Peptides against a protein of PDB entry 6IDX. Designs and how they scored, part 244

Target 1, 380 residues: chain A of PDB entry 6IDX
Amino acid sequence: KELAKLSADVTFATEFINMDGIIVLTRLVESGTKLLSHYSEMLAFTLTAFLELMDHGIVSWDMVSITFIKQIAGYVSQPMVDVSILQRSLAILESMVLNSQSLYQKIAEEITVGQLISHLQVSNQEIQTYAIALINALFLKAPEDKRQDMANAFAQKHLRSIILNHVIRGNRPIKTEMAHQLYVLQVLTFNLLEERMMTKMDPNDQAQRDIIFELRRIAFDAESDPSNAPGSGTEKRKAMYTKDYKMLGFTNHINPAMDFTQTPPGMLALDNMLYLAKVHQDTYIRIVLENSSREDKHECPFGRSAIELTKMLCEILQVGELPNEGRNDYHPMFFTHDRAFEELFGICIQLLNKTWKEMRATAEDFNKVMQVVREQITRA

## One batch from the design tools (peptide; made by RFdiffusion4, then SolubleMPNN)

Design b2_p23_7_s2 (from b2_p23_7, 18 letters changed)
Fold by OpenDDE base, seed 4:
Structure b2_p23_7_s2 (fold): chain B 380 residues (1-380), chain A 23 residues (1-23)
Amino acid sequence: as target 1 above (380 residues)
Amino acid sequence: MEEEREKALQELIKKHIEQRRKS
């Protein structure tokens, strides 16, 4: 107990470390020896002292043994562990993951996100905070391939639902520390969009061209009278598609694929358009047809608007940026849906279309509309 | 906050429409 308190002092920590005191603490954990009177209390203070000593940055985290890692992971994975031990074990694992890529690899083999989710289903907000902090650490330090798997696990309704129901909608005020961890989780989740945001469309990729064609099909062929038999010559078809792509509001109405070669937002804009067209088909068709049927200069260019809106949303959400330690602002909306970014896009594109109409905008007003829409989104 | 936001939005829209009528 006194050791745990004194370990917060850098002078004491330096002297204690110089006496190999930290090695003694690690060996106590490694031994797993339950023979001591008050074992749980002694272990809780041992773990506190260990963490406080390591937080001075005097000793490398790489000094810890595999046996130590397994013992700490064991305290997190076992259902009947003292809350005080569990809390400190979560904090130690977080610190190990953050400070060492080699420790991350070892910990990621010993602990599953599913085990950490069980610690979110408790009434103790401190345990919940450290569990999310460890999830965030694992997510931050994961290789790109494993980050997508973790995202898929997060996109799995279970983790989001548990956070929403047990943390965000809990009977207790959200503390600053928890708000920060929810912010971090949100940022790390949106950073998965960076790859798509930075992916240029290949104008020669037929599969990507077929997506643009599908956007046209969904907008215009659903109402097309069956009397336009497929027999009109290849030139008439190209001229028809050029007209359709103009009505869709692409900047390059001859070759819309060129609009997706700019990064950001690259292919992410096309993903958003396709999601809107498939999941919110009535909304998509309405937005496109309301603007395509206008003979006035007040048509909202959907394709251009969707691209620039996607870029704007990436800027607002800071896609590709690391979490800032000073920020605690999280959006509960992002825990309500698996495709939260695409749903946000779907809300914002409707807002853009409404704002365009209300402003009686023309193509010359495009940047002014986007500025008004940005101010609307950022104050939400 | 939402009502103030909607008012601010309507004011921005109004100013934009007025500016466009003057240009």
Scores: peptide ipSAE 0.005, ipTM 0.286, DockQ to the pose 0.012; fails the geometry check
Fold by OpenDDE base, seed 3:
Structure b2_p23_7_s2 (fold): chain B 380 residues (1-380), chain A 23 residues (1-23)
Amino acid sequence: as target 1 above (380 residues)
Amino acid sequence: MEEEREKALQELIKKHIEQRRKS
């Protein structure tokens, strides 16, 4: 107990480390020997002292043995009654993962996100916080190839549902530390959109062009049997499509694929449009047809608006940026939907279309509308 | 991008440690 308190002092820590005191603490954990009276209390103070000593940055985290890692991982992966040991073990694992890529690899072999979910199903918000913090650390340190797997594990309706039901809708007010970890998790989840945001459309890729054609089909051919595509020559079809792509509000009416060559938002804008068109088809058709039927210069260009809105949402959500320690602004909505970004896009595109109408905007007012919409989104 | 991410991660870790020392 006294050691754990004194270990917070840098002078004491330096002297204790110079006396190989930290090695003694690690060996106590490695031994796993439950023979001592008050073992749990002793272990909790040992882990506290160890963590406080290591936080001084005097000793490399790489000094720890595989046996030590397995013991700490064992306290997290096994049903444990002692909350104090569990909390410190989660914090130690978080620190190990953050400070060492070698330790990350070892810990990622010993612990799964599924095991950490069990620590979210508790009434103790501190345990929940450290469990999310460890998930966040694992996500941060994951190689790029494994980030998608971590994302898929987080995209598991289960983890989001558990966070929503046991953390966000819990019986206790959300503390600042938990709010920060939820923010971090949100940011890390949105960073998975970075690849799509930075992916340029290939105007020659037929599969990508077929998506744009599908957007046109959903908007304009919803009542037309595919058999009634008038057999008029390929050129008349191209000319018809040019008109349709103009009505869809693309900037390049001849080749809408060119509108998706700019990064950001690249292909992410097309993903959002396709999601809207498939999942919220009535909303999509309404937005497109209301603007396509206007003979007044007050048409809202859906295609252009969707691209610029996607870019704006990426900027607001800081897609591709690492989380900031000073922030704790998480959105509960992002834990309610598997496709939260696309759902947010679907809400915001309706807001944009409404704002455009209310402002009686023309194409010249586009940037003003986008500014007003930005202010509306950032205040919500 | 990866080097910038690693630098930003190191700054994040530093801030995290500093926060834990204040709590």
Scores: peptide ipSAE 0.020, ipTM 0.570, DockQ to the pose 0.427
Fold by OpenDDE base, seed 1:
Structure b2_p23_7_s2 (fold): chain B 380 residues (1-380), chain A 23 residues (1-23)
Amino acid sequence: as target 1 above (380 residues)
Amino acid sequence: MEEEREKALQELIKKHIEQRRKS
């Protein structure tokens, strides 16, 4: 107890470390000897002193043994562990993962996200915070291949559901520390969109061109009576498609694929458009047809708007950026849906279309509408 | 990109450690 208090002082920490005192603390944990009276209290103070000493940055985290890591991981994975030991063990594992890639690899072998999810189903918000902090550390330090696997895993759907039901919709106010960890998890989840955001469309890829053609089909062929025989010559079809791509509001009416060669937002904008067209078909058709039927120069160009909105959302959500300290602005919506970015896009494109009408905008007002929409999104 | 990310990660880790020392 006294050692744990003194370990917060840098002068004491320096002298204690110079006397190999930290090695003694690690050996106490490694021994696992439960035979002592008040073992749980002694262990909780030992872990506190260890963490405070290591937080001075005098000793490398790489000094810890595999046995020590296994003992700490054991306190997180075992049922009926004292809350004080569990909290400190989660904090130690988080610090190990953050400070050492070698320790990350060892910890990622010993601990599953499923074990950490069990610590989110508790009434203690501090335990929940440290459990999310460790998940965030594991996600942050994961290789790119493993980050994508963590994102695609059924564990992530379950994790989002548990966070939503037990943390966000809990009968308690969310503290600043928890809000920060939810923000971090959100940022790390959005960083998975970076690849698509930086992927240029290949105008020669037929499969990518077929997606643009599918957007046209959903907007214009769903209402066309099947009586228009497929037999009108290839040239009339090309001229018809140029008109349709103009009505869809693409900048390049001849080759809409060229609108997706700029990164950001690259292919991510096309993904959002396709999601809207397939999942929210009535909303998509309504937006396209309402603007395509206007002859008053007040048409909102859907294709251009969707691209620039996707870019704006990437900027607002800081896609590809690491989480910043002191930020705690998380969106509960990102825990309600698997395709939360595409759902946000679907809400924001409707807001953009509404704002365009309210402003009586023309194509010359485009940047001004986007600025107003940015302010509306950032204030919501 | 990867080198810039690694530098930003090192700065984030440093800030995280500094915040924990203040709490």
Scores: peptide ipSAE 0.022, ipTM 0.572, DockQ to the pose 0.357
Fold by OpenDDE base, seed 2:
Structure b2_p23_7_s2 (fold): chain B 380 residues (1-380), chain A 23 residues (1-23)
Amino acid sequence: as target 1 above (380 residues)
Amino acid sequence: MEEEREKALQELIKKHIEQRRKS
């Protein structure tokens, strides 16, 4: 107990470390000897002292033995561990993962996400916080090849549902530390969009062009009287498509694929448009037809708006950026939907279309509308 | 005139949506 308290002092920590004191603490953990009276209390103080000593950065985390790691991981995997031991064990594992890639690899072999999810189902917010923190650490330190798999495992409806139901909708106020961990998890989840955001459309890729054609089809083919014989020459068909792409509000109405060659937002904008068109078809059709039927120069260019909105959302959400310390702004909506970014896009594109009308905007007002929409999104 | 145009547009949109749900 006194050691744990004194270990917070850097002078004491330095002297204690110089006396190999930290090795004694690690050996106490490694021994696993339950034979001591008040073992749980002693172990909790040992782990506290160990953390406080290591937090001074005097000793490398790589000094810890595999036996130590296995003992700590064992405390996290065992269902009947004292809450104080569990809390410190989660914090130790987080610190190990954050500070050492070699320790990350060892810990990722010893601990499953499923085990960490069990620690989210408790009423103790401190345990929940450290469990999410360890999840975030594992996610952050995951190699790129495994990051998507981890993300898919984390994006499993289960983890998000557990966080939503046991953390966000819990009967307790969310503390700053938990809010930060939820923010971090959100940022790490949105960083998965970076690849698509930076993927340029290939205008020569037929499969990608077929997606744009599908957007046109979903917008306009209900008006195609089947009596328009398939034999109207390729030029008339091309001219028809050019008109349709103009009505869709693409900047390049001759070849709308060119609008997706700019990164950001690249293909992510097309993904959002396609999601809107398929999942929220009525909303998509309404937005497109309302603006395509206007001859008053007050048409909102859907294609251009969707691209610029996607880019704006990526900027607001800091897609591709590391989580910042001290931020705690998380959006509960991101824990309610599998496709939360696309759903946010669907809300924001409706807001944009509404704002465009309210402002009686023309194409010249485009940037001004986008600025107003940005302010609306960032204040919400 | 604007209200009638807006109503006509809403009816057109509604018909278009309804046609697509039947297709």
Scores: peptide ipSAE 0.000, ipTM 0.288, DockQ to the pose 0.008; fails the geometry check

Design b2_p23_7_s3 (from b2_p23_7, 20 letters changed)
Fold by OpenDDE base, seed 2:
Structure b2_p23_7_s3 (fold): chain B 380 residues (1-380), chain A 23 residues (1-23)
Amino acid sequence: as target 1 above (380 residues)
Amino acid sequence: MEEKREEALKGLIELHKKMFRAS
């Protein structure tokens, strides 16, 4: 206890480290010897002193043995560990992951997200915070190839549902530290959209063109009896498609694929449109047809609006930005659904369409409508 | 992007230290 308290002092830490004090502490953990009276209390203070000493940055985290890592990981994986040991073990693992890429690799092999999920189901917010902090550390340190796998593991309905139900909707006020960790997790999750946001549509890719054709089909052919014979020549079909793409509100009526070559939002806008069209088909068809039937110049261009809205949402959510210190603003809605960004888009596109109607906007008012919608989204 | 990661990492390290000292 006294050692743990003194270890916070840099002068004491320097002297203690020079006396190989950290090595003694690590050996106590590595030995795993439960033979001592008050073992749990002694171990908790040992782990506290170890972490306080290491936090001075005098000793490299790479000095830590694999046996030590396995002991600490063991305390996190064991079902009946003292809360004080568990908390300090999570904190030590977080520090190891944050401070060393080599330790990250070893820890990522020893610990699963599933094991950390169990520590989110407890009533202790400090344990929950360190569990999310360790998740965030693992996410941040993951190589690009593994980030998507981690994202998919975090996209497991289970982790989000547990965070939502046991942390966000918990019976306790969320502390600033937890709010920050939730913010970090949200930002790291939004960064998965960056690839799609920066992906240009290839106007020659037939599979990508087929998505635009599917948007047209869902809007216009789903209500048309299949009896309109396919026999009108290829040129008439192209001319019909140009009209349909105009009614869809694309800027390039001849080749809508060109509207998705601008990054941001690139292909992410097309993903949002396709999600809306497939998951919220009635809403999509309503928005498109309400505007396509208007001859009064008050038509809301859906395609253009969807692209600019996607870009705006990326700006508001800071897609591609990393978490900043002092921020603790997280959106609970992003923990409610697997495709929360696309759902947010679906809400916001309806808001845009409503605002357009209320303003009696024309194409010249487009930027004014977008500004009003931005203010509405940022105040909500 | 790597530079931003290093900054974010430093922020998380400092936050860790702050949380641990407060606990």
Scores: peptide ipSAE 0.326, ipTM 0.887, DockQ to the pose 0.827; fails the geometry check
Fold by OpenDDE base, seed 5:
Structure b2_p23_7_s3 (fold): chain B 380 residues (1-380), chain A 23 residues (1-23)
Amino acid sequence: as target 1 above (380 residues)
Amino acid sequence: MEEKREEALKGLIELHKKMFRAS
């Protein structure tokens, strides 16, 4: 107890570290010996002193043994651990992950996101905050290949729904620290879109071209009686597709794949269009057909609009930007759905289509419509 | 990207320290 208090003082910390005091504390944790009547209290103070000492940055985190890591991870994974030990263990793991890539690798093997999810289902906001902080630390430190797996674990309905229901919609005011961790989590989640945002379509990739063809099929063939597909020759089919791609509002009516070669938003725009077409098919068909049937030059070009809207959403959400210390602005909406970005796109494309009609816009007004839509999205 | 990552990391480290001292 006294050691834990004194460990906050840098002068004491320096002297205690010089006396190998941290090594003694680590060995106490590593031993796991429950021999003392006040073991839990002693352990809580030991962990406090350890973390306070390490937070001075005098000693490298790389000095920590795998046995120590396993003990700390064990305290996080045990269902009947003292709350004070749990809190400090989460904080220690966070600090380990943040300060050392080597420790990150070891911790990522010992701890699952599923184990951390259990600590979000508690009424203790400090525990919840440290659990999210540790998730954020793991996410930030994850190599690119593992970030997608963590994202998929995040997209697991469970973590999102738990954060939404137990943190955001909890009966307690969200503290600044939690708000920051939610912001960080949101930013790190949006950064997963960066790869797709920066992926150019390959016009020679048949699978990618088949997606564009599927967009055409969903829009125009879903209502057509299968009997009237005229067996018209390959050239008539190409001419038909060019007309259909014009009606879809692509800029390049001959080869719509060329519209997805610009990055940003690259393939992310195609992903959004495909999601809309498959998940919100009626909305997609309505938007496309309503504009494709117009002869008054007031047609909203869906393809162009979807691309530029995707780019705009990436700019608004700062996709590819890393979290800043001073920001606590998180969007609860992004915790409401697994595909929150695509759902936001689906809402915003309807808003764009509505705004286009209200403005009586033409193709020349496109940038003006996009500016109005940007203002609407950023104020909502 | 790496520089921004280092800054973000420093920020989280400082936040960690502040949170732990306040608890």
Scores: peptide ipSAE 0.329, ipTM 0.887, DockQ to the pose 0.820
Fold by OpenDDE base, seed 4:
Order: structure tokens, then sequence, then C-alpha cells
Structure b2_p23_7_s3 (fold): chain B 380 residues (1-380), chain A 23 residues (1-23)
């Protein structure tokens, strides 16, 4: 207990470290020997002292043994561990992950996000905060190849629903620390969209072209009686597709793939359009056909609008930006749905289409409509 | 990108320290 208090002092920490004091503390944890009276209290103070000492940055975290890591991970994974030990163990693991890529690799093998989810289902907000903090640390330190797996783990209805129900909708006010961790988690989740946002469409990729063709099919062939397969020649088909792509509101009616070569929003706009077309098919068809049947120059160009809206949403949500200090602004909506960005796009594209009509906009008013829609989204 | 990651990492480390000292 005294050691834990004194360990906050840098002068004491320096002297204690010079006496190999940290090594003694690590060995106490590694031994796992429950033989002492008040073991749990002693262990809690040992872990406190260890973390306070290490937080001075005098000793490299890489000095920590795999046995120590396994013991700490064991305290986090074991059911019915003492809350004081659990809290400090989560904090130690977070600090290990943050400070060392080598320790991150070892910890990522010993601990799953699934194990950390159990620590979100508690009434203790401090435990919840450290659990999310550790998830965030793991997410931030994850190599690019593993980020999608972390994303998929977060995209699992379970983690989002637990955060929503036990943290955000909990019976306790959210503290600033928790709000920041929720913000960090949200930002790190949106950063998974960065790759798609920065991916240019390859106009020569047939699979990507087939997605654009599928958008056309869903919009126009869903109402066409299969009997009118026009057996007419290849040229009439090309001319027909150009007309369809014009009705879809692409800027490049001849080759819509060119509209997705601009980054941002690149392929992310196409992903949003495809999601809308497949998941909200009736809404998609309605928006497209309502604008495709207009000859009054008041047609809302869906393709162009979808691309620019995707770009705008990326700007508003700061996609590709890392978490900033002092921010705690999180959107509870992003914890309500697995495809929250695409759902937001689906809401916003309807808002855009409505606003376009209300303004009686033409193609010349496009930027004005987008500005009004931006204000509407940012005030919501 | 790497520089931004280092800044974000520093921020989280400082947050960790603040949170632990407050506990």
Amino acid sequence: as target 1 above (380 residues)
Amino acid sequence: MEEKREEALKGLIELHKKMFRAS
C-alpha cells in the first residue's frame, strides 16, 4: 500500500527501479502463490505499484515476461476475479498494448474481444471504461491485416448491443473518460471505411462494372416483364445502357465507372449505393424511378448525389482521421446498427432527395442543395 | 498516416495515465 502511493513519485520510482524493484513485483505476480493472508489486497497494491512505476517511462515495457502477461491476462479472463485486481489488470494490459507492439502481439493471442465483452456487462463504469480502453488499444495497435477482424468483432451485433444497452443506455451518467473511449471506438470504427473511401474504381475490373450493372438492373429491370428482352443488336443495348446510366444520374453516362475513380469517396460510394439497392430496394427504386421519369429538369441525379453525399458524410464523420485528445462526442446511432454508415447514407440520401424536391432544384442548384443537406445533417 | 497514429497513441497513453491516477 505504501509502495503503491510512493510509486507515483518519480524520485522514489527511479530509486526503486534502480534497486530492481519492478523485477521483484513482476516475480510476485508471476509466482501466483495464493499462500499469503490478504493475497488479493496485496496483489491489488502490487499491480498498482507496478503500473505507477511503469507509467514513469523509465523502464521499457518489453522487460515484461510472457508469464507475467499470462497471469495478468488470466485475471481478466477468469470469472469472479476481485474487482480491484480486474481493474488494474485491464489497465496494465491497456498500457502494455499502447506502449509495446511486441506486447500487443502477445496480448492479442491471450485475450479476445469476446472475453472483454463480459466486462462491459457490469454495473461498474470504471471496469467498463477500462474494457473499452483495452479494446481501443488493441484496435489502434492492430496491424492493417487484423483491423478488419477487429472491425468484424465490433460489427458483431453483440459488442455494439452491449455497449448500447449496458454503457450508453445504462442507468448511470456517462463520465468524461467513458465518453472519450466511446468516441475513440467510433473513430477507429469509421477509419475502416478509409480504405474503401480511398480505393479508386478500376474501370477495367469486370466485377466492379457488374456492380454498376446490378444497380441498373435493380432500378429498371425489376419492373420490366422478362418477356421484353429486346433481342435487338449490341449497339441498341449500349445506347440503352447509356440512357439508363443517365437516368441513374451518373455524371459519366457512357462509363459510370469513371465517377468512382475520384477519391474520396471512391468505391465507398458504390458500396453505399449497392447496400441501399439491396437492403432498401423499394426506397432505392422509388428514388431512381421518381427522378428518371421526370422531363422537367427537376430530376435529382441519384448517382452524382450518392457520390457527393458519401464524400460529405466522410467529411462530417472525419473518416480517415485518428482520435483527437479532449473529444468525447460520440454518436449513439452508430451503436444501433451493424451497417450504421450505410444506414445513415440511406437516411441522408432520402433527405437529399426530399430537399431537392422542396427546393425545386435543377442541376445548377446541386451545390446549394448539398449545402442545405449538410446543415441539416450537422444539426441533427 | 504513421505520424497521426503516433499522435493518437500518445493521446491514449496520456489518457490512460490520467484515468489510472484518478482511480
Scores: peptide ipSAE 0.327, ipTM 0.886, DockQ to the pose 0.820; fails the geometry check
Fold by OpenDDE base, seed 3:
Structure b2_p23_7_s3 (fold): chain B 380 residues (1-380), chain A 23 residues (1-23)
Amino acid sequence: as target 1 above (380 residues)
Amino acid sequence: MEEKREEALKGLIELHKKMFRAS
């Protein structure tokens, strides 16, 4: 207990480290000897002193043995561990992941996402906070090629649902530290959209063109008997598609693929449009057909609006930006669904379409409508 | 991007220290 308090002092820490004190503490953990009276209390203070000493940055985190890592990971994976030991073990694992890429690799092999999710289902907010902090550390330190796989693994474990139900909707007020960790997790999750936001459509990629054609099919052919495949004339087909792409509100009616060559929002806009068309088909069809049947110059161009809205949402949500210190503004809405960005797009595109009608907008008013919609989204 | 990651990492390390000292 006294050692744990004194370990916060840099002078004491330096002297204790020079006496190989950290090595003694690590060996105590590695031994796993549960036979001592007050073992749990002594272990909790040992872990406290260890972390306080290491936080001075005098000793490299790479000094720790694989046996030590396995013991700490064992305290996190075992269901019947003292809360004080569990909290400190999560904090140590977080610090290890943050400070060393080598330790990240070892910890990522020893700790499962499922084990960390179990620590979110407790009433102790400190345990929940350190569990999310460790998740955030793992996300941040994950190699680029593994980051999406890790995110998918978290989604498969219903991470967002557990956070929503056990943390956000918990019976306790959310502390500043938890709010910050939720903000960090939100930002790191939105950064997964950056790749798609910066991916240009290839106008020569037939698979990407087929997505645009599928948007047209869902909007205009959903009620048409497949037997009325418009007749064999290639020119009549091209002219029909150009008309349909105009009705869809693309800027380039001849080659809508060109509208997705600008980054941001690149392919992310097409992903949002396809998600809306497949998951919220009735809403999509309604928006498209309501504007496509107008001849009064008050048509809301869906394609252009979807692209500019996607770009605006990326700007508002700071997609591609990393977490900043002092921010704690997380959005509970983003924990309600795993596809929360696409769902937000689906809400905002309806808001845009409504605002366009209320303003009696024309194509000349497009930027004014987008400004009003931005103000509406940022105030919500 | 890499510079931003280093800044975010530093921020999380400092946050960790603050949280642990407050506990």
Scores: peptide ipSAE 0.328, ipTM 0.888, DockQ to the pose 0.791

